Peptides against a protein of PDB entry 7AE7. Designs and how they scored, part 44

Target 1, 321 residues: chain A of PDB entry 7AE7
Amino acid sequence: KVYKDLREFLEVLEQEGQLIRVKEEVNPEPDIAAAGRAAANLGKNQPAVFFEKIKGYKYSVVTNVHGSWQNHALMLGLDKNTSTKDQFYELNRRWDKFPVPPNVVKREAAPCKENVIDKDINLFEILPLYRINEQDGGFYISKASVVTADPEYPDDFNKLNVGTYRIQVKDRDRVGIQALAMHDIAVQLEKAEAENKPLPIAITIGNNPLVTFMASTPVGYNQNEYEFVGALQDGVPMDIVKSDLYDHLYVPAGSEVVLEGHIIPRVRTVEGPFGEFPGSYSGARLQCEVKIDRITHRTNPIFENLYLGIPWTEIDYLMAL

## One batch from the design tools (peptide; aimed at target 1 G272)

Design b2_p19_3 (made by RFdiffusion4)
Pose (drawn by RFdiffusion4):
Structure b2_p19_3 (pose): chain A 313 residues (1-149, 158-321), chain P 19 residues (1-19)
Amino acid sequence: KVYKDLREFLEVLEQEGQLIRVKEEVNPEPDIAAAGRAAANLGKNQPAVFFEKIKGYKYSVVTNVHGSWQNHALMLGLDKNTSTKDQFYELNRRWDKFPVPPNVVKREAAPCKENVIDKDINLFEILPLYRINEQDGGFYISKASVVTANKLNVGTYRIQVKDRDRVGIQALAMHDIAVQLEKAEAENKPLPIAITIGNNPLVTFMASTPVGYNQNEYEFVGALQDGVPMDIVKSDLYDHLYVPAGSEVVLEGHIIPRVRTVEGPFGEFPGSYSGARLQCEVKIDRITHRTNPIFENLYLGIPWTEIDYLMAL
Amino acid sequence: AYERNQELNEEAEKKFEEE
C-alpha cells in the first residue's frame, strides 16, 4: 500500500493496533512530551499516540508516528512484524528505483489547499504548540519537512516558535541555502522557504536522509513507494516551491535578511541538550492547511526515541 | 500558551546574554 497523506497512514496504524487515542483533555506541558517518552519506553510494538483534545487549543496532536519497527514496516507497506533485516533489504532494493519523478497536481486537487490564512497569521490557532523538554528555549516544531530551491531540496530542521508568525532556523545547516543566503543578505532580499507539517511517512523519512547524496528528494519518495510517484503541488506565494499535496499544514515564508536571534537550546539525537546560539528567523507570510489539521510532532530524549527510527536504515 | 512561550524565549535570551 502507498499513503497519499498522513491520515491514510494513521488509519493503517490504528487498524494494526499501533495507534493509541487519548480522548481526555491534556495540558500542553508536560503531558504530550511525557506520553511520547512513555510510548518510546514501551520497548516493543511502540504505538503512535494521538491526542484529540489539548487544553486551550482547537486541533489535535500525533506523536511517535515512526517510533517502532512495526510502524516503520507499516510505513514501507510490509507486514508489521517484518524483521529489521528484512526491512533493510526492502529499503536497499527500493533505493535503486531512484529517480521516480513526482506528479504535479492542480491547486483544487491538493488537500493541503483547503484552507488559506493570508493575514493576521497565528501559528497557535493551527498548531497545538508545546514544550518538548523542560530546558528547551521555546515551543518547537520538531518534525517539519522544509523545502528550499533538480535544485529543490527537502530536509528536517528543528524550528523554534518565536512569535505568532515567526520561527527560528539554523540556516547554516541547510547546505543549499548558503550560497543564496549570502546574495540575499548582501542585497537585503528575502529568501523563500516552505515548512510542511503532517506528511506522508515516507516524505518525512526522505527528509531525514543524509545530505551527502544529492538526490532530488521528491523523486526519492517515489522510489521508496516502489515506483509509485508522489503528488506535489505548487505553493501559493512562490512558484519555484513545491510541497506535498497532502500535507496537513504548509507554512510559506521567507528568511529575514540580516537578523540573528537567540535560538535554542534544544535536544539532539545523542541524548543531550544543544546550546543556545544566534540563528536566522523565518517570517510566515501564509498558511494553507487541511480542514481539522493534525500536528505531527516528535518527542526527542535519551535513545531510543522516534528520531533513532527516522535515522536508522 | 503564547504568553508562556514568550516567557521561555525571554528567559533563554537572558541566560545567553549572561554568558

Design b2_p19_3_s1 (made by RFdiffusion4, then SolubleMPNN; from b2_p19_3, 11 letters changed)
Fold by OpenDDE base, seed 5:
Structure b2_p19_3_s1 (fold): chain B 321 residues (1-321), chain A 19 residues (1-19)
Amino acid sequence: as target 1 above (321 residues)
Amino acid sequence: MEEKNKERIAEAEARFLAE
């Protein structure tokens, strides 16, 4: 089975008993994090947790989407009881199908384009933001697939990078992004900053689960993550659409939310702390700042965010392969 | 403040497990 978007995957998770739906209104803090920890305590078959109603917000949150081997099997379109060994075997088999180029769909065919916000941007109106950990220095978007290109080769699709980065919300229309030297985005940013130019960016939230998986999986600088998604879909291309602001950036057609903007050149602001691992907080650091210039989103967008809590965390499953 | 937050978290976890 192949999924076009997060919603199709969530439907399967629910059908397979791998999603808990919380229908009652919850407090964003501490209830989301607490429910995630409670779900993690259910054992090895950790379900996703879908919060339909969050106090003070309009839209829903889903966590722990990748938070179990069962969910990982289902992501691959396998039986939920497929062994980790067989999942690994199948992943490797499909990996050899790279590259599988994506389909570029028309704007009108892309669900992520259903709604547009291009003025008076307020991230808090679109995303039910909460502190994942009590000591977090702010609200984090921890499961976004971030799209950037090489400023020197913007039309080279092989250099289009889709990565997962730590993103702290800084203001209504600003986020901090952790671009470490080991990340492909750092190479691209360095090129932009050398010329004192903004780096175009699209921060995509709530994607096809294989997009999120590949965004969290290191690949070569000249390898496109979308072409691996097609490989992991056993040769079925994924659907992408051109960003609204940039001709050279493509986003998943099914994204729940797309934050389009730019990394401000040569600006660094305090970011953190964030509880990346249980009992360990990464210190506050000077990190890049993104200005959000445009939002596109699906109607009733689902905020997919990472579950962090008791090991195994969702990140452990995303990085386990 | 930390203790109160721990209690609130524990209560929230207990509520979620009871549902």
Scores: peptide ipSAE 0.131, ipTM 0.721, DockQ to the pose 0.030
OpenDDE base, seeds 1, 2, 3, 4: peptide ipSAE 0.019, 0.016, 0.016, 0.016; ipTM 0.491, 0.426, 0.444, 0.444

Design b2_p19_3_s2 (made by RFdiffusion4, then SolubleMPNN; from b2_p19_3, 12 letters changed)
Fold by OpenDDE base, seed 5:
Structure b2_p19_3_s2 (fold): chain B 321 residues (1-321), chain A 19 residues (1-19)
Amino acid sequence: as target 1 above (321 residues)
Amino acid sequence: MEAANQERNAAAEAAFRAA
């Protein structure tokens, strides 16, 4: 089975007993993190947790989408009881199908384009923001697939990067992004900053689970993550659409939320702390700042965010494959 | 440093909750 979007995957997770739906209103803090931890205690088959109602917010949160081997099997369109060994075998088999170029769909065919916010941007109106960990220095977007291009080669689709980065919300229309030297985004940012130019960016939230997986999987600088998604879909292309602001940036057609903007050149602001692992906080650091210039989103967008409560975390599963 | 970041975030949250 291939998924067009997060919603199709969540439906399958629910059908397979790999999603818990919390229907009662929860407080964003501490209830989301607490409920995630409680779900992780249910054993080896850690379900996703879907929060339908969050106090003070309009929209929903889902967490722990990649939080089990069953969820990973289902992500690959396999039986949920597929062994880890067979999952790896299938992953490797499909990996060899690279490249599988994505389908570029028209704007009107892309669910991520259902709604547009181009003025008075307020991230809090779109995302139910909460502290993942009690001591977090702010609200984090931790499962975004961030799209950037090489500013020297903007038309080179092979240099289009889709990566996962730690993103702290800093204001209504501002986020901090951790672009480390080991990340492809850092290469692209360096080129932009050398010319004192903004780096165009699309921060995509709530994607096809294979997009999130590939965004978290290191690939070559000249390898497009979307072409690997198609490979991991056993040769079925994924659907992408042009960003609204940038002709050279393509986003998943099914994204729940797309934050389009730019990394402000040569600006560094405090980011952190963040509890990346239980009991460990990364210190505050000077990091890049993104201005959000446009939001597109699905109607009733789902905020997919990372679960970090108890090992094994989603990161552990994402890094294990 | 952390305090300034937290203050900025708290101000944004407060502004949202007041609207």
Scores: peptide ipSAE 0.299, ipTM 0.883, DockQ to the pose 0.111
OpenDDE base, seeds 1, 2, 3, 4: peptide ipSAE 0.295, 0.000, 0.000, 0.254; ipTM 0.887, 0.407, 0.309, 0.869; seed 3 fails the geometry check

Design b2_p19_3_s3 (made by RFdiffusion4, then SolubleMPNN; from b2_p19_3, 12 letters changed)
Fold by OpenDDE base, seed 2:
Structure b2_p19_3_s3 (fold): chain B 321 residues (1-321), chain A 19 residues (1-19)
Amino acid sequence: as target 1 above (321 residues)
Amino acid sequence: MEEKNKERVAEAEARFAAL
């Protein structure tokens, strides 16, 4: 089985008994984190948790999408009871199919383009933002696939980077991003900042689960994560679409939300603290700032966000494969 | 985990056990 988007995957998770649907209105805090922890307490077969109604917000949240070995088996289109060993074997077998180039679809065929916001941008109107951890210094977007290119080689598709980074919401149209020196985005940002130019960015939320998986998996600077997604789809290309603002940036065609903007050159603002692991807070630091210039989104967009709680968390599963 | 957060987890667990 191959998935075009998050929605097709959530449907399979629900059919397989790997998704809990919360139909009652919840408070963003503490009910989302509490329900995620309750799901983690169900044992080895942790389901995703889908919140249909969130008090003070229009749209839904899903958490713990990658939160179990069953969910990982289903992500690979395997039987949910496939052993961890057999999942690793199949992952490695499919990895050898790299590269599998993506299909570039037309704008009118891309679900992420159903709605556009280009004025009066307010992230709080689109994303049901909440504190993931009680001591977080703000609201985080913790499961985004962030698209950037090499500003020296913008047309080199092999240098197109799709990565997962810690993103704090700073204002209605601004986010802080943690671009560490070990990340490919930091190399690209250094080149842009050397010339005092903005770095174009697309922050994509609610993707095909293999896109989220590959965005969390380190690859070579000259390797495209979308070509690995096609390999992990057993040789079926994924669908991408051109960004609205930038000719050289491509986003997953099925993304629930796409935040298009730029990293402001040579600006650093206070970001954090964030609870990356239980009992481990990264302190407040000066981090890069992104201006959001355009949003595209699916009708009734689902905010996919990371479950962080007691081990095993989604990050433990995303790093274990 | 504060006592209040334990109550909220227990409420969520009770909801999930009823599904």
Scores: peptide ipSAE 0.277, ipTM 0.822, DockQ to the pose 0.024
OpenDDE base, seeds 1, 3, 4, 5: peptide ipSAE 0.024, 0.193, 0.268, 0.025; ipTM 0.608, 0.768, 0.824, 0.539

Design b2_p19_3_s4 (made by RFdiffusion4, then SolubleMPNN; from b2_p19_3, 13 letters changed)
Fold by OpenDDE base, seed 5:
Structure b2_p19_3_s4 (fold): chain B 321 residues (1-321), chain A 19 residues (1-19)
Amino acid sequence: as target 1 above (321 residues)
Amino acid sequence: MEEENKRRVAEAEAAFAAA
């Protein structure tokens, strides 16, 4: 099976008994993290956890979407009981199908374009933000697929980068982003900053699970993650749509939320601390700052965020492949 | 650093609005 969006995947997870739906209103802290930890205690077949109602927020949260080998099997459209070995075999087999170019859909056909916010942007109105760990220095968007392009070659689709980065919410319309030198975004940012130009960015949340997987998977700078998504879909192209602000940025057509904006050149602000692993906090550092200029979102957007509980964490599964 | 950041933000916002 191929998934167009997060919602189709969540439906399958629920049908397969790999999603727990929390229908009661929860406090964003500590209940989301606590429920995630409780789900981790269910053993090796850890389900996703879908929170329908978060106190003080309008929308839902889902976590631990990639948090088990069963969920990874289902992501590949395999039987949930497919062995890790067979999953790796299938991944490798599909990887050889690269490149599979995406379909560019029209704006009106893209679910991520259902709603637009271009004034009085407030991330807290769209995302049920919470501290993932009690000692986190703020609210994190930890499972976004971040789209950037090469400022020197903006029309080179092969240089379009889709990556996962640590993003701290800084204000209503501002986020800090951890662009490490090892990330392709750092190369693109360096080029923009050399000219004192903003780097266009689209932060996409709640995607097709293979987009999220590929955004967390290192690829070559001249390799497009969307073309790997098509390969991992066994040769079925994924659907992308042009961003609203930038002709050269394409986002997953099915994204729950798209934050369009720019990295402010040469600005550095304090980001962190963040508990990347249990008992391991990345200290506060000076990181880049993004201004959000436009939001597009699906009606009743689902905030997909990373589960960081007891090992194995969702990140362990995302990095194990 | 904060004042320098404020200046750089304003410069970037002006550059972005002109692009």
Scores: peptide ipSAE 0.068, ipTM 0.699, DockQ to the pose 0.033
OpenDDE base, seeds 1, 2, 3, 4: peptide ipSAE 0.000, 0.000, 0.025, 0.025; ipTM 0.327, 0.304, 0.499, 0.533; seed 3 fails the geometry check

Design b2_p19_4 (made by RFdiffusion4)
Pose (drawn by RFdiffusion4):
Structure b2_p19_4 (pose): chain A 313 residues (1-149, 158-321), chain P 19 residues (1-19)
Amino acid sequence: KVYKDLREFLEVLEQEGQLIRVKEEVNPEPDIAAAGRAAANLGKNQPAVFFEKIKGYKYSVVTNVHGSWQNHALMLGLDKNTSTKDQFYELNRRWDKFPVPPNVVKREAAPCKENVIDKDINLFEILPLYRINEQDGGFYISKASVVTANKLNVGTYRIQVKDRDRVGIQALAMHDIAVQLEKAEAENKPLPIAITIGNNPLVTFMASTPVGYNQNEYEFVGALQDGVPMDIVKSDLYDHLYVPAGSEVVLEGHIIPRVRTVEGPFGEFPGSYSGARLQCEVKIDRITHRTNPIFENLYLGIPWTEIDYLMAL
Amino acid sequence: SYKSSREIMAEALEKLEEE
């Protein structure tokens, strides 16, 4: 089976006993992060945890979506009990199907274009943002796929919420931004960027894939789907930016020129906190989202947690 | 400067290829 969006994958997870629904209202901190750690601590058949009610927020959160070999196998469309080695072989075989060009769809057909917010941008009205770890510098979006511009790139970068319409980003970690970053800052011009949240599991998996192999990213997702192309749609504001047609939330924005502010600290996959450093800020110019969006976020702590599964094979 | 997980994985793969 192939998933058009996060919601089909969550449906499969729930049918397979790999998704737990928390119906009672929970506080943002530390409840969501504590549940993410506990789900990771179950050791075997760790499920995704779905929080339907978060105090003071309108929408829902899902965590630990990739955080088990059962979830990982279901992401690949295999039986949930497929051994890790067999999943490795299946990924090795599908790796060679690269490239599979994506299908470009019309705006009216992309679920991520159901709702538009073009003014008075407020991330908190859409995403139930919370603190992941006690010493984090702020509330983080820890599982976004970021799109920048065959020259289109998708990657995962931790994003700290700075204001209702502003986030932080480590721009010198995106090694295709950094030739356009010099030109843009030298000429005081903005650099367009797209932040996608709540995606097809293979899109997130591709976004965590090593940068050393300069693939075409979306064409790699079609390979992981064993030859089935993925659907992408053009962003509202920037014609050279394409986002997954099924994303729950799309934040279209730009990197603010000549602005460096304190970012962090935040957790890193070796199990420790990073330090606080001066990093770039991104201004959100537009939000498009599916009706009743789901905030797919990720807990990160002492291994093994969900990030290890996203990096393993 | 921060490094992304993709960059760190790429550096680890490069080191293994050199060995």

Design b2_p19_4_s1 (made by RFdiffusion4, then SolubleMPNN; from b2_p19_4, 12 letters changed)
Fold by OpenDDE base, seed 3:
Formats: C-alpha cells, sequence, structure tokens
Structure b2_p19_4_s1 (fold): chain B 321 residues (1-321), chain A 19 residues (1-19)
C-alpha cells in the first residue's frame, strides 16, 4: 500500500483501529493536548486522534499520526502487527532503492492547489492553532515538512532540502523557525544571508506520512528526501508540484496546507519557550523569522500537529527507525 | 476494542474538563 496523501493514510489508520475520531466539539485548550495524553496512555497501540470540530475554528486537527509501531507498519504498507524487527528489515531493503525520482505533476492535478490565499493572510483562519503545552510561549506548528533550496544551486534538485523544524506562529503572516547550525536549512540560510537576500521557503503541513518521516530523517546535503520517499514506497514515485512563488521549490502534491514565503535575511526575533518534553522546556531564543506571502490549501484542510506527551512520543518513533 | 477505547478517551476528556 502506497499513500498519496495524509487523508489516505488516516483512512487506513481508522480501518485498522489506529485512529480515534472525536466528533464532539472540543476546546483547543486543553482538550487537544489532554486527548493526546489520553491516547498515549492506551498502551502500545497508540492511535492517532482526529478532532473533527474545534471551538472557534473552521477546520480539523489530527495528532499522534506516527505515534506507534502499528502506525509505522501501516505507513510502510505492512500489516499493523508486523514486528519492529521486520519493519526495520523492510525499511532497510527499501532504502537501498534510493534514488526513486518523484513525479512532477501539473498545478491543476495537485490537491494542495485547490484554494489560494495571496492577500490578507491570516494563519488563524487556516490552522486551528493551540498551545500544545500550557506554558508554551505561543502556538507551534511542530510537524511541518519545510522545503528550501541552495541559493547558489537553486536548480540542483539533489540539494533541495525537506526538513522538520520547530515553528512558532508570530503573527497572522509570520512564523519563527528554529534553524540549527547542524541542519541543511542553516547552510542554505547562511549563503542567502551572506548576500543579504531572503531565503525562499515552503512550509508544508499534512503530508504523505513517508514525507513526514523523511523530513525527520537526516540525509546527505546532496540527497533529496523525495527520492527516499519513492524508495520507501518500494519504488513507487511520490507526486510533487512546483510552488506558486518559486520555480525551484517543489512541494508534495497532496499537502493539506502550503505556506509559501521567505526567511527574512539577518532578522532574529524571540521564539519560545516550548515544552519539547513533559516538564522540559526549551528556553526562549533568537530565531529566524519567515514572512508568509502565499498560502495554498486543500478544501477543509486537516492540521496535522505533533503530539508531545509521555514517551514514546511521535518524535521517538520518527527517529527510532 | 476501538469502541471501548474511544469511549474511554471521551470519558477521560470529560473528566479533565471537570477538573
Amino acid sequence: as target 1 above (321 residues)
Amino acid sequence: DYVSDSERLSERLRAEELE
């Protein structure tokens, strides 16, 4: 089984008893986080939690999508009861198929292009934002696949980076992004800032689960995460589409939401604190600031966000393999 | 089973709203 998008994966999770659907209206705080904790406490079979209705918002939230070994097995198109050992062997077998180049689809064929917002941008109208932890310094987008390129080699597809970074919402059309020196995005940003130029960026939310997995998996600077997604799909290419603002940035065709913009050169603003683990907060730091210039999104977009509860967290599962 | 887990989750959610 190969998934085109998050929705196909959520359907399989639900069919396999690995997704809980909350149909009643919930408060963004504390109900979403509370439900995530409750799901984590159900034992080893940690389901995804899908919130259909969030008070004050139009759209839905899903969390804990990668939150169990069963979900990982299903992500690989395996039986949910596949052992961790067998999952590991299968993952490694498929990894050796790299590279599997993606299919570039037409704009009209990409679900992420169904709706466009290019003026009066307000992230709160598109994303049901909430504090993940009570003491968080703001709203976080914690499970985005962020697309950037090398500004010196923008046409080199092998240098296109898809990574996961901590993102704090700063304003209606601005986010802070944590780009650590060890990340490929930091190398690319350094090159842009050396010339006092903006770094083009596409922040993609609600993706094919293997895109999210690869965005959380370190690869070489000259290796494209999409080509690994194709490998992990056992040789089936994934579908990508050009961003609207940038010819050199490609996003997953099935993304629920795409935030297109730029990192403002040489600007640093306060970001945090954020509770990365229960009882552990990463303090406030000066981080990069992104201006959002355009949004594309699917009709009734699903906001996929990270569950950060009691270990094992989604991060633990994403990094365990 | 899925139904029992969903009900338990809903009960826990309601219990936390009351605290």
Scores: peptide ipSAE 0.019, ipTM 0.501, DockQ to the pose 0.016
OpenDDE base, seeds 1, 2, 4, 5: peptide ipSAE 0.019, 0.018, 0.000, 0.000; ipTM 0.560, 0.570, 0.406, 0.388; seeds 1, 2, 4, 5 fail the geometry check

Design b2_p19_4_s2 (made by RFdiffusion4, then SolubleMPNN; from b2_p19_4, 13 letters changed)
Fold by OpenDDE base, seed 3:
Structure b2_p19_4_s2 (fold): chain B 321 residues (1-321), chain A 19 residues (1-19)
Amino acid sequence: as target 1 above (321 residues)
Amino acid sequence: AYRSASEILSEEIRRKLLE
């Protein structure tokens, strides 16, 4: 089975008993994080958690989408009870099918283009933002697939990078992004900043689960993550669409939300802290800043966010009493 | 060592592989 988007995957997760739907209105804090932790404590069979109603927001949140081996098997279109060994063998078998070039679809055929916001941008109107950890220095988008290109070779599709980076919301139209020197985005940013030019960027949220998987998997600088997605789909191409602002950036056609903008050259602002691990916060650092210039989104977009499996310590249960 | 969101996701996947 191949999934076109997050929604098709969530439907399968629900059918397979790997998704919990929370229909009651929840508070963004602490309820989302608390429910995520509770789901993480269910052992090896950790379901996704889908929050339909969030107080103060219009749209939904889903977390822990990749949170179990059952979910990983289903992501590969396998039986949920497929052994980890067999999943690994199948993943490796499919990996050898690289490259499988994506299909470029027309704008009108791309669900991510259903709605457009090009003025008065406010991320809080589109994303039900919450603090993942109580001591976080802000709201984080932790499961975005970030699309950038080589500014010297913008037409080289093999140099198109789709990566996962820590993103802090800084303002209604600004985000901080952690671009570490080891990431392909840092190489591309260095080239742009050498010329004092903005780096075009598309931050995509709520994707086909294999896109999210590949965005989190290091590949070569001259290898396109979308071509690996096609390989992992057992030779079925994924659908991509051209970004609205940039001819050289392509986004998943089924993305729930696409934030199009640019990394501001030679600007660094304070980002963090963020609770990456239970009881450990990464300190505040100077990070890159992105200006959001355009948003496209599906109707009733789902905000997929990472659940950092902080095991509910006895303390977390005691603080929730 | 600062772990990226990608490393965290990769580790979550790895932890589940090793359990």
Scores: peptide ipSAE 0.032, ipTM 0.652, DockQ to the pose 0.148
OpenDDE base, seeds 1, 2, 4, 5: peptide ipSAE 0.025, 0.034, 0.033, 0.021; ipTM 0.540, 0.493, 0.516, 0.503; seeds 2, 4, 5 fail the geometry check

Design b2_p19_4_s3 (made by RFdiffusion4, then SolubleMPNN; from b2_p19_4, 13 letters changed)
Fold by OpenDDE base, seed 2:
Structure b2_p19_4_s3 (fold): chain B 321 residues (1-321), chain A 19 residues (1-19)
Amino acid sequence: as target 1 above (321 residues)
Amino acid sequence: SYVSNSELKSAALAAALAA
């Protein structure tokens, strides 16, 4: 089975008993993180957790979408009980199908284009933001697929990078992004900053689960993550659409939210701390800043965010409910 | 691409802790 978007995958997770739907209104803090910890404590068969109603926000959150081997099997369109060994075998077999070029769809055919915000941008109106960890220095977007291109070769599709990065919300229309020297985005940013130019960026949220998987998987600088998504779909191309602001940036057609903007050249602001691993926080650092210039989104967008947390004891869980 | 594989690491850690 191949999924066009996050919604088709969530439907399958629910059908397979791999999604918990929370229908009652929850507080963004601490309830989202607490329920995520609870799901992690269910043992080997960790479900996704979908929050339909969040106090103070209009839209929903889903967490732990990739949080189990069963969810990973279903992502590959396999039986949920497929062994880890057989999942890796199938993943490797499909990897050899690279490259599978994506389909470029028309704007009118792309669900991510259903709504546009180009004035009075406020991320808090579109994303139900919360602290993932109690000691986090702010709100994080932790499961975005970030699209950038090589400023020297913007039309070279093989150099189009789709990556996952640590993103802290800084203001209504600003985010901090951690671009480490080992990341492809850092190479592209260095080229833009050498000329004191902005780097075009599209931050995509709530994607086809294989897009999120590939954005989190290191590939060569001259390899396009979308062409690997097609390979992992067993040779079925994924659908992409041109960004609204930039002719050279393509986003997943089915993205729940697309934040289009630019990295401000040679600006660094304090970012962090963030709890990257249970019991470990990365310190505050000076990081890049992104200005958000345009948002496109699906009607009733789902905010997919990463679950991070120490498994709480059963007592800590009961006190957090 | 950045391995914020905390879910994959949480799944792998959950799988490794469950193995």
Scores: peptide ipSAE 0.023, ipTM 0.568, DockQ to the pose 0.072
OpenDDE base, seeds 1, 3, 4, 5: peptide ipSAE 0.013, 0.015, 0.006, 0.007; ipTM 0.541, 0.443, 0.437, 0.483; seeds 3, 4 fail the geometry check

Design b2_p19_4_s4 (made by RFdiffusion4, then SolubleMPNN; from b2_p19_4, 11 letters changed)
Fold by OpenDDE base, seed 2:
Structure b2_p19_4_s4 (fold): chain B 321 residues (1-321), chain A 19 residues (1-19)
Amino acid sequence: as target 1 above (321 residues)
Amino acid sequence: PYVSDSERLSEELLKEELE
């Protein structure tokens, strides 16, 4: 089975008994993080947790989407009881199908374009933000697929980067992003900053689970993550759509939320701390700042966020494959 | 392992939703 978006995957998870739906209103803190830890304690068959109602917010949250081997098997369209060995075998078999170019769909066909916010941007109205860890210095968007291009070669689709980065919410329309030197985004940012130009960016939230998987998987600078998604879909192309602000940026057609903006050149602001691992906090550092200029989103957008609890964390599963 | 009262409550809530 191939999934068009997060919603189709969540439906399958629910049908397979790999999603718990919390229908009662919860407090953002501490209930979301506590429920995530509780789900992790259910053993090896860790379900996703879907929170329908969050006090003080309009929209829902889902966590632990990639948080088990069963969920990974289902992501690949396999039986949920497929062994880890057989999952790796199938991943390797499909990897050899690279490249599988994506389909570019029309704006009218892309669910991520159902709603637009281009003025009075407030991230807190769209995303049910909460602290993932008690000692976090703020709210984090921890499971976004971030789209950037090479500013020297903006039309080279092979240099289009889709990556996962640590993102702290700094204001209603600003986020901090951790662009480490080893990441492709850092190379692209260096080129933009050399000319004192903004780097165009699209931060996408709530994607097809294979997009999130590939955004967390290192690939070559001249390899497009969307072409790997098509390979991992056993040769079925994924659907992408042009961003609203930039002709050279493409986002998943089914994204729940798309934050379009730019990295401000040569600006660094305090970001952190963040609890990347239980009992381990990365200190506060000077990081890049993104201005959000436009939001597109599905009606009743689902905020997919990372579960960070006692090992095995969702990160451990994303990195293990 | 020390399970907080909030984690216990959440675990009970999740068990009720699984039944």
Scores: peptide ipSAE 0.023, ipTM 0.614, DockQ to the pose 0.019
OpenDDE base, seeds 1, 3, 4, 5: peptide ipSAE 0.018, 0.019, 0.017, 0.021; ipTM 0.499, 0.543, 0.563, 0.601

